# Designs tried in a protein design run: peptides against a protein of PDB entry 2Q3Z. Part 199

Target 1, 272 residues: chain A of PDB entry 2Q3Z
Amino acid sequence: YVLTQQGFIYQGSAKFIKNIPWNFGQFEDGILDICLILLDVNPKFLKNAGRDCSRRSSPVYVGRVVSGMVNCNDDQGVLLGRWDNNYGDGVSPMSWIGSVDILRRWKNHGCQRVKYGQCWVFAAVACTVLRCLGIPTRVVTNYNSAHDQNSNLLIEYFRNEFGEIQGDKSEMIWNFHCWVESWMTRPDLQPGYEGWQALDPTPQEKSEGTYCCGPVPVRAIKEGDLSTKYDAPFVFAEVNADVVDWIQQDDGSVHKSINRSLIVGLKISTKS
Target 2, 254 residues: chain A of PDB entry 2Q3Z as posed
Amino acid sequence: YVLTQQGFIYQGSAKFIKNIPWNFGQFQDGILDICLILLDVNPKFLKNAGRDCSRRSSPVYVGRVGSGMVNCNDDQGVLLGRWDNNYGDGVSPMSWIGSVDILRRWKNHGCQRVKYGQCWVFAAVACTVLRCLGIPTRVVTNYNSAHDSNLLIEYFRNSEMIWNFHCWVESWMTRPDLQPGYEGWQALDPTPQEKSEGTYCCGPVPVRAIKEGDLSTKYDAPFVFAEVNADVVDWIQKSINRSLIVGLKISTKS

## One batch from the design tools (peptide; made by RFdiffusion4, then SolubleMPNN)

Design b2_p29_4_s2 (from b2_p29_4, 16 letters changed)
Fold by OpenDDE base, seed 4:
Structure b2_p29_4_s2 (fold): chain B 272 residues (1-272), chain A 29 residues (1-29)
Amino acid sequence: as target 1 above (272 residues)
Amino acid sequence: SLEQVPVGLEEAEKKKEEEEKKKLLEKLK
């Protein structure tokens, strides 16, 4: 995990799984220095340098900082996300082949956000940074990945009397989504939650006012313990949300129906 | 494409889902 510089990232769909090669490059020249710069420009450091530095011995703290700093939301983070296929003023997310060029561009342009990333780009850069900092980390892909926006563990669709989806989709299911898992102890939790922790650097929802997610024990997600910090309900929903259709009838009544045809969550963890 | 995109539910709703997808993508930019 820490020593592997080359790897694969899974993409595509649940029915058509694909992968791309990726150069994580955590040992390439200057990359560690860039990771240290990333820590030194984070909002917590800027607010209180002494407190931030004193907490950098905690992989829990560092993981959460990196999750927030890999995206440029709310800070001088690395990547700007874009999903509308309009990439002409930057680099297409599909064009990246490794984390090194992204990190070097960010640093060389005065910590200006790099255009553009999508989930696997965010995850891959986070993986590089965490590995540089000595935290064992792997990229994870989840097919049919839910984005629950209202924290009810459901993906809800509204349908008319003809079964057609109405209005803008407030909630969605991605064909795939990528995040990272990092190995760490959790002295801040009850015993038994050491091991793989999920961290999501893609800006989806705010956690404590910042676009970051995790760390949350993979075990807690598996066991349905949503009380564990951080962001257990959100990560749980990504892999386990139920899909509900709200169907309006001709008489104006609304019927709730569980959609069993769309199954949320098919998680693949990389082995290296 | 290998890009990240919202999934549709039914082929019969493909056209409408594409329109909703477009709106959603606009929200995500």
Scores: peptide ipSAE 0.374, ipTM 0.694, DockQ to the pose 0.276
Fold by OpenDDE base, seed 5:
Structure b2_p29_4_s2 (fold): chain B 272 residues (1-272), chain A 29 residues (1-29)
Amino acid sequence: as target 1 above (272 residues)
Amino acid sequence: SLEQVPVGLEEAEKKKEEEEKKKLLEKLK
């Protein structure tokens, strides 16, 4: 994990799994220095440098900071996300082949956000940064990944009597979503939650006022312990949300359909 | 698609591709 600079990221769909080669490049010239700059421009450092630096020995703390700083939401983070296929004023998310160019562009332009990223780009950059900082990390792909916006562990679709989806479609399922898992101890939790921790750098939902996610023990997600910090309900929903179709009739009656063929969550962890 | 897209959008795109493929096959007959 930490020593591997070249790898693969899984993409596509549950039915058509694909992968792309990716250069993580955590040992390339200047990359470690850029990762340190990333820490030195984070909001917690700017607020209290001494306190931030004193906590950098904790992979839990560092992981959460990196999750927030890989996206440019709320801070001087690395990447701006975009999903509308309008990338003409930047670089298409699909054109990136490694983390090194992204990190170098960010640093060389005075820590200005790089345009553009999607989930695997965010995850890959986070993976590079965490590996640079000595934290064993892998990219994870989840097919049919739910984005729960209202924290009810449901993906709700509203349909009319003709079966047409109504509303703004705020809640949705991605064909795939990528995040990272990092190996760390959890001295801040009860015993048994050491090991792989999920971290999601894609700006999806705010956690404690910042677009960041995790770390949360993979074990807690598997066992359904939603009380476990950080962000267990959100990560649980990504892999286990129930899909509900609401059918509204002309008379205003609403019927619930819970029987859907679409199954949320098919998680694949990268090897090495 | 290699892009991250909503499942509903992906299905719509696949349907369009299938329809285009069908039209192409019909033209080749």
Scores: peptide ipSAE 0.355, ipTM 0.725, DockQ to the pose 0.400
Fold by OpenDDE base, seed 3:
Structure b2_p29_4_s2 (fold): chain B 272 residues (1-272), chain A 29 residues (1-29)
Amino acid sequence: as target 1 above (272 residues)
Amino acid sequence: SLEQVPVGLEEAEKKKEEEEKKKLLEKLK
């Protein structure tokens, strides 16, 4: 989890699981220095350097900072996400083979955002950074991953009388989504929540005003403790959301139906 | 594909229709 520099990331779909090789490269020359620069350009450091530095001994604090800084939303972060298959002004997310080139490009261009990333790219870069900082971290893939946008733990589809989905702004289920899990103690929580913590660097929803997610104990998600900081409801929904169809009838009435055919969540953890 | 894409719903809809059809056939027996 800290020593492995090369590994695999799972991709594809629940029906067709695939993997790609990835070079995390946490021990390559200059990578640690880049990780330190990442910390030194974070909004909390810029606001109060002394306070930020005093908190860097906490993996909880550092994990949350890294989650926010791997994406370029809200700050001078590393990666810009894009999912529309228009990558001509940058590098296709599918072209990356490791974290090292991404981090070097970011630094060498004055901490300018690197174009482009998708979930596994964000997760892999976060994994590299966290490992560099001495935090045991692994990439996780979740198939049929839900993106709950309204914090109700549901993915809701509106359908006409023929069962066709209506509207352009339906909630999303990804074929797969990647994030990281980091091993740490949680002195900020009640006893028993030490261990693997989920962190999501892909900009999906804001947490306390910033595009970041976690850390949240994997145990809390498993046990359904949604009161646990940080972002337990969102992470829970990624792996456990129920799917609901709102079906309009011929008479104009709306019927609520639980969709049992769409199963959210199939999580795979890696050792690399 | 290697990229993230929305899950297709067509297969889920077909499965639901087949299940409903089975339930209906059982009621007719």
Scores: peptide ipSAE 0.374, ipTM 0.736, DockQ to the pose 0.300
Fold by OpenDDE base, seed 1:
Structure b2_p29_4_s2 (fold): chain B 272 residues (1-272), chain A 29 residues (1-29)
Amino acid sequence: as target 1 above (272 residues)
Amino acid sequence: SLEQVPVGLEEAEKKKEEEEKKKLLEKLK
């Protein structure tokens, strides 16, 4: 979890699981220095360097900072996400073979955002950074991963009387989604929540005004403790959301139907 | 798929995934 520099990332779909090799490269020359630069350009450091530095002994604090800084939303973060198949002005997310090239590009271009990433790229870079900082971390893949936008633990599709999906389709289920799990104690929580903590660096929803997610105890998600910091409802929904169809009738009435054909969540944790 | 897509689009990406995976493996050799 800290020593392995090369590994595999799971991709594809629940029915067609695939993997790719990935070079995390946390011990390659200059990578630790880049990780330290990442910390020194984070918004909390820029606002109050002394306060930020005093909190860097906490893996909870550092994990949350890294989650926010791996994406370039709201800050001088590493990666710009893109999912529309228009990558001509950058590097296709599918072209990356490791975290090292991404981090070096970011640093060498004056901490300008690297184009482009998708979930596994964000997760892999976060994994590299956290490992560099001495935090045991692994990449996790969740198939049929839900993105709940309104925090109701549902993926909601609005349909007309003919069953056709209407509206903005803001909520969705990804074929797969990747994030990281980091091993840490949780002195900020009640006893028993030490161990693996989920962190999601892909910019999906804002947490306390920043595109970041976690850390949240994996145990809390398994037990359904949604009151647990940070972002437990969102992470819970990624793996456990129910799918609901809201069917509009001719008379303007709406019928709620549970969609049992779409099963959310199949999580795979990597060994390296 | 090597590309992250909404459910329902992954079938169209299967062929693309295999080609991109081959390219990636060649880069790592």
Scores: peptide ipSAE 0.361, ipTM 0.719, DockQ to the pose 0.301

Design b2_p29_4_s3 (from b2_p29_4, 16 letters changed)
Fold by OpenDDE base, seed 3:
Structure b2_p29_4_s3 (fold): chain B 272 residues (1-272), chain A 29 residues (1-29)
Amino acid sequence: as target 1 above (272 residues)
Amino acid sequence: SLEQVPVGLEQAEEKKKKEELEKLLKELE
């Protein structure tokens, strides 16, 4: 989880699982230095360098900083996300084969955001950075991954009498989504939550005002303890959300129906 | 597919949802 520089990332769909090779390259020349630069340009460092540096011994703190800095939202982060197939002014997310080129481009252009990334690119870069900093980390892929926008643990669709989706709702289910899990102790939580912690660097929802996510104990998600910091409800919903259809009837009434055909969550963890 | 796309919708609904998602994603930039 720290020593392996080359691995695979799972993509595709639940029905058609695919993978791509990825060079994490955490030990390549200059990569550690770039990771340190990433820490030195984070908003917390810029606000109070001494305080930020004093907290870098905590993998909880560092993990949260990295999840925020891998995306360029809110700060001088590494990657700009794009999903509309218009990548002409940058590099297609599908073209990347490793984290090293991305990080070098970011640094060499004065910490300007690199165009473009999608979930696996964000996750892979975060994995590289965290490994460089000595935090055991792996990329995970979740098929049929839910994006719960209103924190109710549901993906809700409004449908007419013919079953057609109505309205402009942003909640959706990804064919796949990638994030990282890092191994760390959690002295900031009650005993028993040490181990794998989920971190999500893809900008989806704000956490405490910043596009970041986690760390949250994988155990807490498995046990349904949504009170644990950070962002347990959001991560829980990614893998466990129920799908609800609000169906309009011919008489104008609305019927609530649990959609059992859309099963959220199929998580695959990788060793490398 | 190599890229992320929404799933679980009818074909016509998938297209509409994709467009809505793209709009949302632009707002997040």
Scores: peptide ipSAE 0.339, ipTM 0.698, DockQ to the pose 0.305
Fold by OpenDDE base, seed 5:
Structure b2_p29_4_s3 (fold): chain B 272 residues (1-272), chain A 29 residues (1-29)
Amino acid sequence: as target 1 above (272 residues)
Amino acid sequence: SLEQVPVGLEQAEEKKKKEELEKLLKELE
């Protein structure tokens, strides 16, 4: 989880699981230096360098910073996400084969955001950075991964009388989504929540005003303890949300229907 | 597909839905 530089990332769908090789390259030349630059350009450092540096001994703190800095939202982060298949002014997310080239491009272009990433790219870069910093980390893939936007632990679809989805479809289920899990103690929580912590660097929802997510104990998610920081409800929903259809009838009435055909969450952790 | 896409999208609808998704995500920028 720290020493392995080559690995696999799971993609595809629940029914058709695929994997790609990925070069994390955390020990390649200059990569550690780039990771340190990443820390030195984070908003917390810019606001108060002394305080930021004093907290870098905490994997909880560092993990949260890295989660925010891997995406370029709100800061000078590494990657810009794009999902519309228009990648002509950059690199297609599907073209990346490792984290090293991404990090080097970011640094060499004055810490300008790299175009483009999707979930596994964000996760893989985060994994590289965290491993560089000595934090045991693995990439996780969740199939049928929910994105709960309104924090009600539901994925809600609005449908007309013909069953067609209406509206902007702000809530959705991804065929797959990737994030990372890092091993750390949680002295900021009650005993028993040490171990794997989920961190999500893909910009999905703001946490305390920044596009970051976690760390949250995997145990808390499994046990349904949504009071644990950070972002337990959101991560819980990614793997456990229920799906509801709101069906609008021609007479203006609305019918609630539980969608049992869409099952959220099938999480696979990498072996190395 | 190796791309991250919303569940339930077929080939023809996939592109359109990706564009819609991108518009939504722009609100997050």
Scores: peptide ipSAE 0.360, ipTM 0.716, DockQ to the pose 0.284; fails the geometry check
Fold by OpenDDE base, seed 2:
Structure b2_p29_4_s3 (fold): chain B 272 residues (1-272), chain A 29 residues (1-29)
Amino acid sequence: as target 1 above (272 residues)
Amino acid sequence: SLEQVPVGLEQAEEKKKKEELEKLLKELE
């Protein structure tokens, strides 16, 4: 999880699992230096360099910083996400074969955001950076991954009496989503939450005002302890959200129905 | 395609939802 520089990232759907080779390249020339630059341009460093530097010994702190800095939202982060198949002014997310080129492009262009990434690209770059910084990290793929936007642990669809979806609600389920898990102790939590921690660098929801996510103990998610920082409800929902249909009747009444056909969450952890 | 896309909707509805999501994502740029 630290030494492996090449691996695979799982993609596709639950029914059609695919993978791509990926060069994480954490030990390639100059990559560590780029990771240090990433830390030195983060908002917390810019606000108070001394405080930021003093906290870099904490993988919890560093993990959260990296989660925020891999995306360019809110800061001078690495990647700009795009999902509309309009990549003409950059590189298609599907074209990347490794983290090294992305990081080098970012640095070489004065820390200008690299166009473009999607979930696995964000996750892979985060994985590279965290590994460079000595934090054991792996990419995780979750099929049928829910994006809960209102923190109610549900994916809600509104339907008419014919079952047709109404409105333009943005809550949805991804065919797949990728994030990272990093191994660390959690001295900031109650005992027993050391181990794998989920971190999500894809900009989905703000955490404490920044597009970042985690670290949250994988154990906490598994056990349903949503009180643990950071972002336990969001990560929990990604893998465990229930799907609810709100069905409007002819008389204007609304009926709640659990959608059992849409099963959220099928997580695969990578070995490399 | 290996792109990340929404699922669980009818084809037409899924397309619409994707377009809406793409719009929202552009706002995050």
Scores: peptide ipSAE 0.359, ipTM 0.706, DockQ to the pose 0.270; fails the geometry check
Fold by OpenDDE base, seed 4:
Structure b2_p29_4_s3 (fold): chain B 272 residues (1-272), chain A 29 residues (1-29)
Amino acid sequence: as target 1 above (272 residues)
Amino acid sequence: SLEQVPVGLEQAEEKKKKEELEKLLKELE
């Protein structure tokens, strides 16, 4: 989880699982230096360098910083996300074969955002950075991954009398989504939550005002302890949300229907 | 393509949702 530089990332759909080879390259020349630059340009360092540096001994703190800095939202982060198939002014997310080129481009262009990434690109870069910093980390893929925007643990669709979806809600289900899990102790929590912690560097929802997510104990998610910091409800929903259809009838009444055809969550953790 | 896309919708609805998502994601840039 620290020494492996080559690996695979799972993609596709629940019915058609695919994978791509990926070069994490955490030991390649200059990559550690770039990871240190990433820490030195984070908003917390810029606000109070002494406080930020004093907290870098905590993998909890560092993990949260990295999850925020891998995306360029709110800061001088590494990657700009794009999902509209218009990649002509950059590099297609599907073209990347490793983290090294991305990190080098970011650094060599004065920490300017790299275009473009999607979930597995964000996750893979985060994995590289965390490994460089000595934190055991793996990429995780979740098929039928939910994006819950209001923390009610539901994906809600509003439908008219004809079954057509109404509104412009951001809640949705991805065919797949990737994030990372890092091994760390959690002295900031009650005993028993040491081990794998989920971190999500893809900008989806703000956590304490910043596009970051986690760390949250995988155990807490498994046991349904949603009070555990950080961002337990959001991560829980990614793998466990129920789908609800709100169907408006012609008489103006609304009927609630549980959509059992859409099963959220099929998580695959990599071993290297 | 192996890109991320929304699922669980009829073809026409999926297209509409994708367009909506693209709009929302643009706002996050």
Scores: peptide ipSAE 0.352, ipTM 0.702, DockQ to the pose 0.271

Design b2_p29_4_s4 (from b2_p29_4, 14 letters changed)
Fold by OpenDDE base, seed 4:
Structure b2_p29_4_s4 (fold): chain B 272 residues (1-272), chain A 29 residues (1-29)
Amino acid sequence: as target 1 above (272 residues)
Amino acid sequence: SLEQVPVGLEEAKKKEEEEKKKKEKEELE
């Protein structure tokens, strides 16, 4: 988890699982220095350097900072996300083969955001950074991953009389989503939540005003303890949300239907 | 596709990708 520089990232769909090789490269020349720069340009450091530095001994604190800084939302972070298939002014997310080139590009261009990433790119870069900082980390893939936007643990689709999804489709289920799990103690929580913690660097929802997510104990998610910081409801929904269809009828009435055919969540953790 | 896409839009995204590849090929010829 710390020493492995090459690995695989799972992609595709629940029915058609694929993987790509990825070079994490946490021990390559200059990568640790870039990770330290990432910490030194984070908003918390810029606001109060002494306080930020004093907290860097906490993997909980560092994990949360890295989750926010891997994306360029709200800060001088590493990657800009894009999902519209228009990548001509940058690098296609599918073209990346490792974290090293991304981090070097970011640093060499004055900490300018790198174009472009999707979930696995964010997760892989976060994994590299966290490993560089001595935090055991792995990339995880969740198939049929829900994005709950209103914290109700539901994915809600509005459908016309023909069953077609209406509206902006703000709530969605991804074919797959990637994030990271990091091993750490949780002295900030009740006993028993040490171990794997989920962190999500893909900019999906704001947590305490910043596009970051976690750390949240994987155990808390498994046990349904949604009171556990950070972002337990959101991460829980990614793997456990129920799907509801609001179906408009010809008479203008709306029928609520539980969608049992669309099952949220199939998580695969990497073994290396 | 290896792209992250919303469930139910995979076919649409695949078609878009195929069209893009076709255009890129035509530009290279």
Scores: peptide ipSAE 0.361, ipTM 0.735, DockQ to the pose 0.293
Fold by OpenDDE base, seed 2:
Structure b2_p29_4_s4 (fold): chain B 272 residues (1-272), chain A 29 residues (1-29)
Amino acid sequence: as target 1 above (272 residues)
Amino acid sequence: SLEQVPVGLEEAKKKEEEEKKKKEKEELE
């Protein structure tokens, strides 16, 4: 998890699992320096450099900073996300083969956001950065990954009497989503939460006002401890959300139905 | 496609990509 520079990232769907080769390149020339620049342009450093630097010994702190800085939302972060198939003014997310080119482009253009990323690109860059900083990290893929927007641990669909989805899908299930898991102690939590921590650099929801997610103990998610910082409910929902259909009848009545055909969450942890 | 898409939209996205490729091919001919 620290030494492997090349690996695979899982993509596709639960029924059709695919993978791509990826060069993480954490030991390539200049990459560590770029990771340090990433830390030095983070909002916490700009606000109070001494305090930020004093906290860089904490993988919990660093992990959360990296989660926020891999995306360009709210800061001088690395990647701009895009999902609308309009990539002509940048690089298609599907064309990237490694983190090194992305990080070099970011640095060489004065820390200007790189266009474009999707979940696996964000996760892979975060994995590279965290590994450079000495934090054991792996990319994780979750198939049928829920994006809960209202923190109710549900994906809700509104349907007509014929079962057709009505309106804009505010909440969604991704065919797949990628994030990272990092190995760290959690001295800020009760004993037993050391180990793998989920971090999500894809800008999905704000955590404490910033597009970042985690670290949250994988154990806490497995045990359903949603009080555990950071962002346990969101990460829990990604892998465990229930799907609810609100069926509107012709008389205006609404019936709640649990959709058992849509199973959220099939997590695959990578060995690289 | 290897892109991240909402469940249920994969087929629609594939169709859109195929239509785009077809159009691009026609423009090159």
Scores: peptide ipSAE 0.364, ipTM 0.736, DockQ to the pose 0.283
Fold by OpenDDE base, seed 3:
Parts: C-alpha cells; sequence; structure tokens
Structure b2_p29_4_s4 (fold): chain B 272 residues (1-272), chain A 29 residues (1-29)
C-alpha cells in the first residue's frame, strides 16, 4: 500500500470486469516535492500557512486536503474532469498510464490544471500523493456506483406508463467509479472507527463548500452509521443506494416501485 | 468500454465511437 509503485486499477462494468496497469510512481524523482507543492497551494495554506502546517501531522486533515486538491474545482488543483468524449484540447483520460506524468505536467505548467481526468485518474493521483505523504492508500473500484445528488440515499427515475424515463436524468449510476481508501486512526471520532477510510477526489458533490469527500470510516459505511464525518451519506449511497421508479399510470396516478434490476454497488479493493 | 459512463449508456457510447471512427476513416480516404 505504500511501497508498491506499480499496480492495477479495475475498470469496465459489473458484467465485464477489466483492469489496467498503472504506475503510481510515489518514489520516482521529484514526486514527493510535487506532493509538497500540492499542500502548499491548497486554500487552507494560502489562508493561514501556520495553521495548515500544524495540521499536516493528521492524516485525516491531509486526506481531506488531498481529496480536494486532486481535482481543480474550487482551487489550484491537479486535474480537470471530463466525460463527454471531447478531449481534443487535452489528453484523453484513457491515455494516462501513471500518476507521475500527470503530477509533473501540473507542476511544470505552474500548477495549472491538467486536462483531463475521470474517476480512476483522480483516484490514482490521490493514491500516489497520499502514499508519498506516508499514508497507506489503495484504489477502490465500485461497479454500478450511484451518484446521489439530493442526499436521500435513492436513485430516482421518473417513468411514464410505458416505463420510459421522463425528464432530465439528474441522478445516475456509473458503470464503475473509483476512489481511494486510506489507513488511519480517527481520534476525531468515537472509538472503533480506525482503519480504512474512504476518500473520493472525483468532483461529484461539495462537502463543506469544496469538491472533496471523506475521510469516512469504511466501517461506518458497512454499519450504516450515516452520522459519521465526513460525507457518510454520500459514500453510503455510492455503494448502497436503492433505485426507485416513480411510474405514472395512464389515469395520471403515480406509484413508487423499487427497481430490483439495478443493483447498486460492487466494491473491489486492490492489493497494491 | 474503458470510459466511465452512466449505466444504460454503454451501447450508445459504443455506437458513437464507431460512428466517429467511420468518419475519421472517410476523411482519410
Amino acid sequence: as target 1 above (272 residues)
Amino acid sequence: SLEQVPVGLEEAKKKEEEEKKKKEKEELE
């Protein structure tokens, strides 16, 4: 988790699981320095350097900062996400083979955002950075990963009498989504939540005003403790959301139906 | 697909990629 520089990232779909090789490269020349620069350009450092530096001994604090800084939303972060297959003004997310080139490009261009990333790219870069900072970290893939936008733990579809989805599909399920899990103690929580913590660097929802997610204890998610900081409901929904169809009948009535054909969540953790 | 896509859109994305490749080939001819 800290020493492995090369690994695999799981991709594809629940029906067709694939993996790609990835060079995390946390020990390559200059990578640690870039990770330190990443910390030194974060909004909290810019606001109060002394306070930020005093908190860098906390993996909880650092993990949350890294989650926010791997994406370029709200800050001078590393990657810009794009999912529309229009990558001509940058690098296709599918072209990356490791974190090193991304981090070097970011630094060498004056900490300008790198185009482009998708979930596994964000996760892999976060994994590299966290490992550089001495935090044991692994990439996690979740197949049929839900993105709950209204914090109700549901993915809701509105359908007509023929079962056709109506209106804008705001909430969605990804074929797969990647984030990281980091090993840390949680002195900021009640006892028993030490261990793997989920962190999501892909800009999906804002947490306390910033596109970041976690850390949240994996145990809390498994046990359904949604009161646990940070962002437990969101991460819980990624792996456990129920899918609901609101079906309008020909008479104008609407009824709720649980969609059992769309099963959210199949999480795979990497060994590297 | 290697891309992250919404569930149910995989086939649509595949078709789009096939159409794009076809156009690129036609432009090279």
Scores: peptide ipSAE 0.364, ipTM 0.736, DockQ to the pose 0.310
Fold by OpenDDE base, seed 1:
Structure b2_p29_4_s4 (fold): chain B 272 residues (1-272), chain A 29 residues (1-29)
Amino acid sequence: as target 1 above (272 residues)
Amino acid sequence: SLEQVPVGLEEAKKKEEEEKKKKEKEELE
């Protein structure tokens, strides 16, 4: 994981799995320095440099910082996300072939946000940064990935009497979503949660006031331990959410129906 | 499509990408 500079990222849909080659480039010239700059511009460093630096020996701490700093939400982070197919004032998320150019652009423009990223771009950049920092990391793709906004482990659709979805879909299922898994010990948790930890740098939900996610033990997600920090309910929902339709009836009543046609979660790791 | 999109919009996005690629090709010719 740490030594691999070239890899593949899985994309597409559950029915049509695709992959792209990606240059992680964690050992390319200047990339480590950029990763260190990323740490030095994080909000925690700016607030208390001594405290931040003292905690950089913890992959848990660093992972969480990187998760927040790969996106530009709330900070001087690397990437601005965009999903509306209007990329003319930047670089299309689909055009990136590696993390190196993104990180160099970010640094060379005074740590200004790079336009634009989507999930795999965020994940790939996070993977590069974490690998640079000596944390074994892999990109993970989850097909039919849920975004639960209200922490109820459900994707809820509101439908009229005709079965048409009403209003803007706040909660949704992505065709695919990418995040990273990093190998680390969890001295902050009960024994047995060492190993792969999920980290999600795509700005989806705030965790403790910042757009970051994880680290959360993959084991905790697998076992349904939603009390496990960080962000276990959210990550659990990404791969396990149930889909519910709230159907308005002719009499104005609302009927709850489980939607069994939409199956959330098909996770693929780049390596087992 | 390689774009991340909500489930149910993949086909629409694919079509849009194909149309964009077609236009770009036509503009380059």
Scores: peptide ipSAE 0.363, ipTM 0.737, DockQ to the pose 0.288

